# Peptides against a protein of PDB entry 6J07, part 27

Target 1, 107 residues: chain A of PDB entry 6J07
Amino acid sequence: GQRGWFCGSVSQDLRQFWVAEGGTISDPRAADFLFSCDASHPDTLRIYQSLDYIEDNATVFHAYYLSAVANAKIKNSVALGHFILPPACLQKEIRRKIGSFIWEQDQ

## One batch from the design tools (peptide; made by RFdiffusion4, then SolubleMPNN)

Design b2_p13_2_s1 (from b2_p13_2, 4 letters changed)
Fold by OpenDDE base, seed 5:
Structure b2_p13_2_s1 (fold): chain B 107 residues (1-107), chain A 13 residues (1-13)
Amino acid sequence: as target 1 above (107 residues)
Amino acid sequence: REELKERLKELME
């Protein structure tokens, strides 16, 4: 089993699927996965400001990763590392060097 | 939707 934390920006339907299939929802400190759809959401901002994140002991992932896993037959590959959700202040520079994020390409 | 549930189950094992 896996423990997950969800930002308020993540749909309730996705949370329900997580629980229905054996996952649990926990506070950020106990979670194995931190999911968000909005780096600017207050919930996610609190993660970025936390000691765990500052000390590089936490990573926020875009919740679109879960949808991508569900559609793995369509996608060439689904790597968790491609769904790291950095703070908004870093995203512009990342887009300039690497290109648009995967979750932006599919919307 | 059903595929999502199945894939999530695999991910959470």
Scores: peptide ipSAE 0.040, ipTM 0.648, DockQ to the pose 0.053
Fold by OpenDDE base, seed 1:
Structure b2_p13_2_s1 (fold): chain B 107 residues (1-107), chain A 13 residues (1-13)
Amino acid sequence: as target 1 above (107 residues)
Amino acid sequence: REELKERLKELME
């Protein structure tokens, strides 16, 4: 099983899906995966400000990943790497280089 | 997950 932390911006439905798929919910220090739907949410900002994140030992993913997995015909067809959620201050430059984020395309 | 963050940095360069 994998341990996940969830920002308050993530719906209960997505959290429940995580658990239904065998995941557990933990604090961010113990979590293997950090999920958020809002890079500007206070919970997520605290992650970005943490030493673990600053030292590249943590990565935040957009929780839409879980929605994509839930709706995918083949679960392994959804790449977690496509859902990395960077701080808001970096997103404009990223969009300029690679286009809109996958979660923005379906919202 | 560290590799994913590294890839993101590369995309920004």
Scores: peptide ipSAE 0.019, ipTM 0.538, DockQ to the pose 0.102
Fold by OpenDDE base, seed 3:
Structure b2_p13_2_s1 (fold): chain B 107 residues (1-107), chain A 13 residues (1-13)
Amino acid sequence: as target 1 above (107 residues)
Amino acid sequence: REELKERLKELME
């Protein structure tokens, strides 16, 4: 089992799904996975400002990943790498080069 | 759905 941290922007349903699938919830420093639904949320911003993140020792994932896992009609397979949630300052450039994020496409 | 859940469980191991 692994530990996950959740931004306040993540619904309780998704948190419960994580736990139901065997995960535990912890603070960011102890977490194996960091989940957020809003790069601009204060909780997530604090992650981006942390030494762990600045030193590239942490990655934030969009919690929509969990929704995709829970709902097979969204996709047959889910690649965690497609759900990396970068800081807002980088998102425009990423969209310009690669296109809209998965969580934006399925909204 | 089941396959995805299995993959998630693998990540959580």
Scores: peptide ipSAE 0.025, ipTM 0.593, DockQ to the pose 0.072
Fold by OpenDDE base, seed 2:
Structure b2_p13_2_s1 (fold): chain B 107 residues (1-107), chain A 13 residues (1-13)
Amino acid sequence: as target 1 above (107 residues)
Amino acid sequence: REELKERLKELME
């Protein structure tokens, strides 16, 4: 099974579904996926300040990715890279170059 | 809900 870390900003329902389908919840260092819905949440901020993240060995994804996967008509058609959740200090520049994030467009 | 579970199962396989 795959291991996931969840920021407190992610709903409990989603966590429960993750576990119910065979996923486990782990600490960030052991996780295959790091999910968050808020780059400014203290949990996520601690990830950004971690050595693993600073050394580019970790990536935080917006949990909206899971919703997108659920709604996808074509299997494996959702691009995980579009759901990277960078620190707030980088988001402004990213929006200038690429545009609004997907989770901002669909809400 | 069921669709979400199915997709999560596929994701974690």
Scores: peptide ipSAE 0.036, ipTM 0.640, DockQ to the pose 0.052

Design b2_p13_2_s2 (from b2_p13_2, 6 letters changed)
Fold by OpenDDE base, seed 1:
Structure b2_p13_2_s2 (fold): chain B 107 residues (1-107), chain A 13 residues (1-13)
Amino acid sequence: as target 1 above (107 residues)
Amino acid sequence: REELKKRLEEMMK
């Protein structure tokens, strides 16, 4: 099983899907995966401000990844790397360089 | 551009 932390911005449905797929929910320090739907949410901001994140030992993923997996015909067809959620201050530049985020395309 | 993509990918390793 994998340990996941969830920002308050993430719906219970996505959390339940995580658990249904064999995941567990933990605090961010113990978590293997950090999920958020809002880079500006206070919960997520605290992650970005943490030493683990600043030292590149943590990555926040957009929880839409879980939705994509849930709706995918083949689970392995969804790449987690496409769902990295950077701080809001970086998103404009990222969009300029690599285009819109995948979760923005489907919203 | 490619360097930025690479950096993002490395963040999740």
Scores: peptide ipSAE 0.022, ipTM 0.514, DockQ to the pose 0.082
Fold by OpenDDE base, seed 3:
Structure b2_p13_2_s2 (fold): chain B 107 residues (1-107), chain A 13 residues (1-13)
Amino acid sequence: as target 1 above (107 residues)
Amino acid sequence: REELKKRLEEMMK
């Protein structure tokens, strides 16, 4: 089992999928994975301001990853690294260099 | 996590 923390911006459906796949839900400090759908949500902002994150020991992922996993044609074909959710202040520059985030392309 | 963040930083260069 893997421990996950979820921002309030993440739907209950995605949380339920996580649990259905064998995951558990925990506080950010105990979590192996941090999920959010909104870099500007207060819950996520608190993560970005945390010592663990500042010291580069934490990463926030967009919860759309879970949706991608659920819909994947090939198991293990979804790369978690493509779903890193950086602070809002960095997103414009990332889009300039790489393009729109995956979670934005399917909207 | 650290490796993933490292990759992100590389993208920002």
Scores: peptide ipSAE 0.024, ipTM 0.524, DockQ to the pose 0.105
Fold by OpenDDE base, seed 4:
Structure b2_p13_2_s2 (fold): chain B 107 residues (1-107), chain A 13 residues (1-13)
Amino acid sequence: as target 1 above (107 residues)
Amino acid sequence: REELKKRLEEMMK
C-alpha cells in the first residue's frame, strides 16, 4: 500500500507530492511508510519509543527521499534504503562506518 | 561497514 505518516518536520509540499503520486496520509499505526526530516522531533521520537519500532516492525525514512524522487529523471532510480532515518544516538556510528547521509551531503 | 549496511537493509523488510 501507499499509506504514509508524516512527522511535523516534513513540509506541506512533500506531503502534497506524496498524495499527488497516489499516496494517502494516515496515523503511524496504519501507515506503510513513516517519513520525517528530524530524528529529534517529538513526533519522530514517539515513533522510536513505540513498541512497533522497538520490535523492529517499523522503519522511519527521511522525507528527503520524496524530494529525490520528485527531482529524479528516472524516478525508480532512487533507492529508499538510502534514506533510512535512525535515531540520533545511532547516527554518529553510522556516519563513521558508512559515511554521511544523503540528506546531509548538501549542507 | 557491510554488516551495518545489511542491518539497515533488514529494517526495510
Scores: peptide ipSAE 0.023, ipTM 0.508, DockQ to the pose 0.082
Fold by OpenDDE base, seed 5:
Structure b2_p13_2_s2 (fold): chain B 107 residues (1-107), chain A 13 residues (1-13)
Amino acid sequence: as target 1 above (107 residues)
Amino acid sequence: REELKKRLEEMMK
């Protein structure tokens, strides 16, 4: 499905794009996709603390994915997996191994 | 590097 939850850190424009592409907006428990622009935002922190996330049944994505899709000539050329937004405590190690996140490179 | 990317991709499934 295309049910999405959005952290308060995500702009209304990106939310509107999601809906325009056929998505719906829901609470985190019902959402298929969780979007955030800030791993330290209280909304996102609550996701990381949720049972669904702790049990690996939820993944948070950086909302810049939606911007990348909106600007891509071929929408499927944007890989959602490149936009996984891990908790802040893991980001330093990830950057060390695979480089800076895409949303940090393109912003 | 590629292995870590693969694991992240698997995480989203």
Scores: peptide ipSAE 0.021, ipTM 0.522, DockQ to the pose 0.083

Design b2_p13_2_s3 (from b2_p13_2, 5 letters changed)
Fold by OpenDDE base, seed 1:
Structure b2_p13_2_s3 (fold): chain B 107 residues (1-107), chain A 13 residues (1-13)
Amino acid sequence: as target 1 above (107 residues)
Amino acid sequence: REELKKKLEELMK
């Protein structure tokens, strides 16, 4: 599917890029992809607290993935899995074990 | 732009 949900933390530019490249925007229940730029934003927190997410039927990705795709010069060089956005309560431990997230490195 | 569209299309399939 090509349906995406966007947290309020995601810029209009990234939303427009998604639509311009063939995506559509929907509510989180119908979406195939969930994008956010802030794990602590109320919109994203509601996703983390939803039954779908708790039952591991949903994944939130950092919207910076879309910027990475736009700038990629090599086909398939950007891995969506590297842009999984976990709840804030898990991020400190993840950074300790495997380092900073990709979206933080490019800031 | 067409290249970008193809990249996203592959993700969305």
Scores: peptide ipSAE 0.023, ipTM 0.575, DockQ to the pose 0.069
Fold by OpenDDE base, seed 3:
Structure b2_p13_2_s3 (fold): chain B 107 residues (1-107), chain A 13 residues (1-13)
Amino acid sequence: as target 1 above (107 residues)
Amino acid sequence: REELKKKLEELMK
């Protein structure tokens, strides 16, 4: 799929990059991919509260993934699964078990 | 970057 939804926390530059690479922008119900930079943003919170997400039919990715694609300075291969953006309430526990998220390592 | 771009392209196919 080529349809993406973007939280308001995602910059227009990253949205434009998505479109430039052939993607389209849609509402979250029609989107194949959901991008956010902030799990606590109201837009993203609404996703987490949606039936599609609750029923495990939707995944939110951190938009930093797109930034990594656009950034030639990134040398390491990116595992898509490492860019899954879980609700904020789960992130502390994940950090304790797995370590800091990739988008936190480079800031 | 190229590897990442390939992955993105796979997502967007």
Scores: peptide ipSAE 0.027, ipTM 0.569, DockQ to the pose 0.080
Fold by OpenDDE base, seed 2:
Structure b2_p13_2_s3 (fold): chain B 107 residues (1-107), chain A 13 residues (1-13)
Amino acid sequence: as target 1 above (107 residues)
Amino acid sequence: REELKKKLEELMK
């Protein structure tokens, strides 16, 4: 299924796009996908602190993925893995190794 | 849909 949770940092329009594409909105524990635009938002921080996340059973994605899908001719051509949103404490090291995040490049 | 796409793009910039 396409159950998604959305941080409060994600606009209503992006949520509506998710629903328009066949997704549903659920609580974090039931969600297949977790979307956020801000790793420092309290909603997202609670995800990072959750047992599911700590045990590597959850992944947060930047909601910019949805915009990329909307703009793509083929939605599956957009790699979801490029939009993983890690905790802020890890982002500096990731940038040092692989460069800036894709959502930062396209802003 | 085009209007939605543009709107989404603007929101993410």
Scores: peptide ipSAE 0.019, ipTM 0.550, DockQ to the pose 0.033
Fold by OpenDDE base, seed 4:
Structure b2_p13_2_s3 (fold): chain B 107 residues (1-107), chain A 13 residues (1-13)
Amino acid sequence: as target 1 above (107 residues)
Amino acid sequence: REELKKKLEELMK
């Protein structure tokens, strides 16, 4: 099963897509996947401050992953690892070493 | 479903 938590920054349509693909929606503690569209949103910041995240037991993913899955010709061709959403304070260094995030490439 | 895909894509940008 795939249990997901969603930041308030994620649209209802993306949440509905998650459910349509077999997912369920839960609180962060019960969730297997944490989705956000905004690392600076208060909901996401609370995740970054949680013990689970601090102890490296939780990962936040950008909800653009769901859009990529929806548009993919092959369902399992989208790599979730490319959509890790780190705290804003770490993003500059990551961009410098790895490059722009996938969700930023059309900006 | 195609319209949904387009809508989702725009919402994520």
Scores: peptide ipSAE 0.019, ipTM 0.538, DockQ to the pose 0.032

Design b2_p13_2_s4 (from b2_p13_2, 5 letters changed)
Fold by OpenDDE base, seed 5:
Structure b2_p13_2_s4 (fold): chain B 107 residues (1-107), chain A 13 residues (1-13)
Amino acid sequence: as target 1 above (107 residues)
Amino acid sequence: MEELKKRLEELMK
């Protein structure tokens, strides 16, 4: 399914695109996808602290993924895995290993 | 944290 939760940091335009593509908006517990633009936003921090996330049953993605899909000529050319948004405490170390995040490159 | 980091790196490759 395409049930999505959105952090308050995500614009209304991206939310509307999600719905236009057949998605629905739900609470975090029911959501299949969790979108955020800010790992330090209180909404996102609550996700990271949730039991679902701690038990590796939830993944947060940067909402820039939706913008990339909207602008892609071939939608499947945008890999969702490249848009995983980890907690802030991990980001610096990840950048040292695999480079800057894709949303940082294209902005 | 280290296990999570490892998995995230794999998924982003």
Scores: peptide ipSAE 0.021, ipTM 0.551, DockQ to the pose 0.166
Fold by OpenDDE base, seed 3:
Structure b2_p13_2_s4 (fold): chain B 107 residues (1-107), chain A 13 residues (1-13)
Amino acid sequence: as target 1 above (107 residues)
Amino acid sequence: MEELKKRLEELMK
């Protein structure tokens, strides 16, 4: 499916791109994809505190994924897995082991 | 959170 939930931190441009590509916007419980640009935003924090997320049945992705898809030179070259947005409490440790997140690069 | 951290690290590779 292509139902997406968007944190308030996500720009209207990215939301519009999602819809233009055939996606729909839904509440988090019905969404197939959860998008955010800020792990510390109250909307995203509520996701992290939800039963679905705690029980490992939900994943939050950084909405920069949509921008990367829009600008991709090769179809299907953008790996969604690289855009997983973890809670802020985990990000520093992940950066130490994996490096800067893809949405933080080239800035 | 350790399990989540591990999975996230693997997925980001």
Scores: peptide ipSAE 0.020, ipTM 0.549, DockQ to the pose 0.165; fails the geometry check
Fold by OpenDDE base, seed 2:
Structure b2_p13_2_s4 (fold): chain B 107 residues (1-107), chain A 13 residues (1-13)
Amino acid sequence: as target 1 above (107 residues)
Amino acid sequence: MEELKKRLEELMK
């Protein structure tokens, strides 16, 4: 099953798309996927501070991934790895090395 | 982390 957790920053439309595609919504500990649109949102910050995340057992993805999938002709053509949402403290260095994030390019 | 990403992508299939 595809269990997803959603930060409060994620729109209801994207949540509904997730469910329409066969996903379920759960708490972050039970979730297979963690989605957020804001690394600075309190919900997301709590994830970054969790033991699972600190121990590299969890990854937060930008919910724009779901929008990209919804608009793609082939679902599997969208790479989830391009949508990793790191903590704000790391984003500046990442941009310096690999450039702007994909969700920033399409906005 | 790379292995984790791979695992997650497989779950999306």
Scores: peptide ipSAE 0.022, ipTM 0.529, DockQ to the pose 0.254
Fold by OpenDDE base, seed 4:
Structure b2_p13_2_s4 (fold): chain B 107 residues (1-107), chain A 13 residues (1-13)
Amino acid sequence: as target 1 above (107 residues)
Amino acid sequence: MEELKKRLEELMK
């Protein structure tokens, strides 16, 4: 299914796009996908501290994925894996190894 | 944390 949880950092427009594409919005424990625009937002931090996340049963994605899908010429050309949003404390090291995150490239 | 980084690297390939 397409049950998604959204951090408060995610705009209403992106939430509406998710629903328009057939998704539903749920609490984090019931969600299949977790979306955030801010790894330091309190909502997202609670996810990182959750048992599901600590046990590698949850993944947070940057909600810019939805914007990329909305703007893509080919809907399935956007890879969800490129939008994994790690905790802020890991991002510097990850950038050093694999480069800047895709949502940062236009900055 | 190290495991997460490794998994991310694999997903980016």
Scores: peptide ipSAE 0.020, ipTM 0.540, DockQ to the pose 0.133

Design b2_p13_3_s1 (from b2_p13_3, 8 letters changed)
Fold by OpenDDE base, seed 1:
Structure b2_p13_3_s1 (fold): chain B 107 residues (1-107), chain A 13 residues (1-13)
Amino acid sequence: as target 1 above (107 residues)
Amino acid sequence: SEVARRNKELIEK
């Protein structure tokens, strides 16, 4: 299904868009998708510290993905994989290899 | 999961 968890850093507008598109909101354990706008937010940090995340069974996505989908002219043109939000300790190395994150470019 | 796999691919680039 389309169950999503949202960090407190995500605006109500983006949450409402998720629901309007047919999604539901759940706790992290039941969620199919985890959304955040801040890797340093306490809610997101709790995800990174969870056993599921440590064992690579969970992924956090930047909620800007939802904004990109809302603005996309072509359906399915937005790749979810480009919006993976890694812990802060990994971001510098990732930027070195592949450049700035999409959500940083549009800020 | 497929989502977990994508995460791994990104980190390993």
Scores: peptide ipSAE 0.028, ipTM 0.635, DockQ to the pose 0.179
Fold by OpenDDE base, seed 3:
Structure b2_p13_3_s1 (fold): chain B 107 residues (1-107), chain A 13 residues (1-13)
Amino acid sequence: as target 1 above (107 residues)
Amino acid sequence: SEVARRNKELIEK
């Protein structure tokens, strides 16, 4: 599906891109995709605390994925898996292993 | 679990 939930940390531009590409915006429970730009944002924290997330039925993705898709030269070349946004408690270890996240590299 | 699997995958890369 193309139902997405957006954390308050996500810009209106990225939300508009989602809709322009055929997506709709829904509450987290109905959403097929959960987007955030900040693992520490209260909206995202509530996702991490939800039963769906705890029971492994939800994944949060960094909304920068949408920007990458918009700018991609090759269709379908952007891997969604590279944009998983884990809770803050895991990020330090991940950076140690694979380096900075994609959304951090141009900051 | 899916979340655990994905997190583990990221950390192990």
Scores: peptide ipSAE 0.027, ipTM 0.625, DockQ to the pose 0.130
Fold by OpenDDE base, seed 5:
Structure b2_p13_3_s1 (fold): chain B 107 residues (1-107), chain A 13 residues (1-13)
Amino acid sequence: as target 1 above (107 residues)
Amino acid sequence: SEVARRNKELIEK
């Protein structure tokens, strides 16, 4: 599916790219992908607090993924898994294990 | 759900 939800922290340009690539915009419940640029944004926090997320039935991705796809020479060269956006409370420990997040490196 | 499926796939990689 190509239904996406977007946190208010995501730029209109990235949203437009999503639509241009065949995606649609939906509410979080109907979405196939959840995009955010800010784990501390109220919109994203509501996702983390949702039952679906708590029960591990949802994943939030950093919207920088879309920027990476837009600029990629090969469409399949961008790994979605590198763009998982965890809650802020987990990020410090994750950085200690795997290093800084990709969106932090390229910004 | 599709989101749940995607999450599962990512975890299993």
Scores: peptide ipSAE 0.032, ipTM 0.634, DockQ to the pose 0.387
Fold by OpenDDE base, seed 2:
Formats: C-alpha cells, structure tokens, sequence
Structure b2_p13_3_s1 (fold): chain B 107 residues (1-107), chain A 13 residues (1-13)
C-alpha cells in the first residue's frame, strides 16, 4: 500500500515528496505507513497510546526516511528498518545498545 | 493491518 499518515511534526516538503512519489495521505487507521519526526509530539503520542500500537500492530517511522530516499544515489539503498521511531522513554537505552539513530547522525 | 505486515517484514529481514 501507499497510504501514509503524518504527524504534525513532519514538514510539508516531506509530505509533498510522498505524494509526488505516488503516495496518498490518510488517517492513522487507514495508513500503511506512519511517519513522524518527534516521538514526543502529541500526534505521535496518540499513536503510541493506541490499541494498534500497544498490540504491536503498528510501527512509527521517522520521516527522515523520506529525505534519505529523496537524496539516495542508489535505488533501494535506504533501509526502512533503520528508521523505526520508538517512544522517547526507550530511546536512551536503545542508543546505549546500537548507538545514535540515523536521523541524529546526520544532524 | 498493513502496518503490522510491514513491521513483521522488517523484523524477519
């Protein structure tokens, strides 16, 4: 599917890129992908609190994935799995184990 | 859901 939900923390430019690449924008329940740039944003927090997420039926991805795709020199060189955005309460421990997130490395 | 499927694919990759 190509339906995406976007947290208010995601820029209009990234949303426009998604649409330009053939995606559509929908509510979280209908979305195939959930994008956010801020795990602490109220929109994203509502996702984390939803039954779908609690029951492990939803994943939030950092929208920087779209920027990485837009700037990639090689097709399929950007791994979506590297852009999973976990709740803020887990991020510190995750960084201890695997290092800084990819969207933080480019900042 | 589609999101769940995507997540599963990522875990199994």
Amino acid sequence: as target 1 above (107 residues)
Amino acid sequence: SEVARRNKELIEK
Scores: peptide ipSAE 0.035, ipTM 0.638, DockQ to the pose 0.410

Design b2_p13_3_s2 (from b2_p13_3, 5 letters changed)
Fold by OpenDDE base, seed 4:
Structure b2_p13_3_s2 (fold): chain B 107 residues (1-107), chain A 13 residues (1-13)
Amino acid sequence: as target 1 above (107 residues)
Amino acid sequence: SRVAERLKALIEK
């Protein structure tokens, strides 16, 4: 099993999918994966300000990853790396270098 | 920034 933390911005449906796929939900420090749908949400901001994150020992992923996995024919066809959710202050620069985020393309 | 470059590398993997 994999341990995941969820920002309050993540829907209950996505949380339920995580659990249905064999995941468990834990606090941020114990979690293997951190999921959020909003880089400006207070929960996510606390992660960005944490020592683990600052020391590059934590990564926040956009929870849309779970939706993509749910809709994919092959689970492993969805690359987790494409769903890294950086702090808002870095997003403009990142978009300039690599293009729009995948969770923004379907909007 | 360094962070942006690192993220680019991760996405390209």
Scores: peptide ipSAE 0.032, ipTM 0.604, DockQ to the pose 0.173
Fold by OpenDDE base, seed 2:
Structure b2_p13_3_s2 (fold): chain B 107 residues (1-107), chain A 13 residues (1-13)
Amino acid sequence: as target 1 above (107 residues)
Amino acid sequence: SRVAERLKALIEK
């Protein structure tokens, strides 16, 4: 699907890019993709607390994915899976095992 | 990708 939900932490520019690429914006329950720039933002926290998320039926992605897609030179070269945004309480352990998140890296 | 799969596994703990 092409329905996306956006945390208040996501800029209007990235939202506009999503729509320009054919996406629509919906509430989180109807959305196919959930985008956030801040795992600690109240909007995102509500997602993490939802039954859909707790039951592993939802995934939050860092909205930097959209910026990466916008700047990509090769089609489909940006892997969505690299932009999974986990709850803040898990991030330290994840960094120890996998390394810094892609949105935290210098380009 | 390998990274994505590892991340998913960690989140599911």
Scores: peptide ipSAE 0.032, ipTM 0.591, DockQ to the pose 0.081
Fold by OpenDDE base, seed 3:
Structure b2_p13_3_s2 (fold): chain B 107 residues (1-107), chain A 13 residues (1-13)
Amino acid sequence: as target 1 above (107 residues)
Amino acid sequence: SRVAERLKALIEK
């Protein structure tokens, strides 16, 4: 099974979708996937400050990934790597180099 | 993907 942690910024609907697809919810240390909708949320900030993240043993993904998977005709067509949620301090530079994040394109 | 790899490279800066 896949274990996921969710920031408080993630809706209950997306959490329920994760569970419905066979996932479980765990604390950040035990989780295989870390989901957030807000890099500035206190929960997410604590992840960025953790030793696991600092030592590159953890990655935060935008929970919009789950919505994209839910709506995709081909589930494998949605690449998780496109949904990496970096700290706010890096986002401006990333947008400059590769464009707006996929979760921002419909805004 | 190329985009994913570029993102990772930037984050690991």
Scores: peptide ipSAE 0.034, ipTM 0.597, DockQ to the pose 0.084
Fold by OpenDDE base, seed 5:
Structure b2_p13_3_s2 (fold): chain B 107 residues (1-107), chain A 13 residues (1-13)
Amino acid sequence: as target 1 above (107 residues)
Amino acid sequence: SRVAERLKALIEK
């Protein structure tokens, strides 16, 4: 299935796109995908603090992925893995090793 | 992808 949870930081437009693409919106525990636009948002922080996340059973993605998909001309041309949204405390190290995140480049 | 794998490794620290 395509069940998604959305942080309050995610716009209604992106949520609507998710639904239009066949997705449903659910609570974090039931969701297959977790979307956020802000690693520091309280909603997202609760995810990072959850047992599912701590036990590596959950991944948070930046919702900009959905925007990229919506604007892509080739299906599956957008790599979901590039949109993993790690906790803020890890982002500086990641930027040093990999570079700026995609959502930071396009904004 | 290579980038995704590297990112995952860092996140799992």
Scores: peptide ipSAE 0.033, ipTM 0.596, DockQ to the pose 0.084

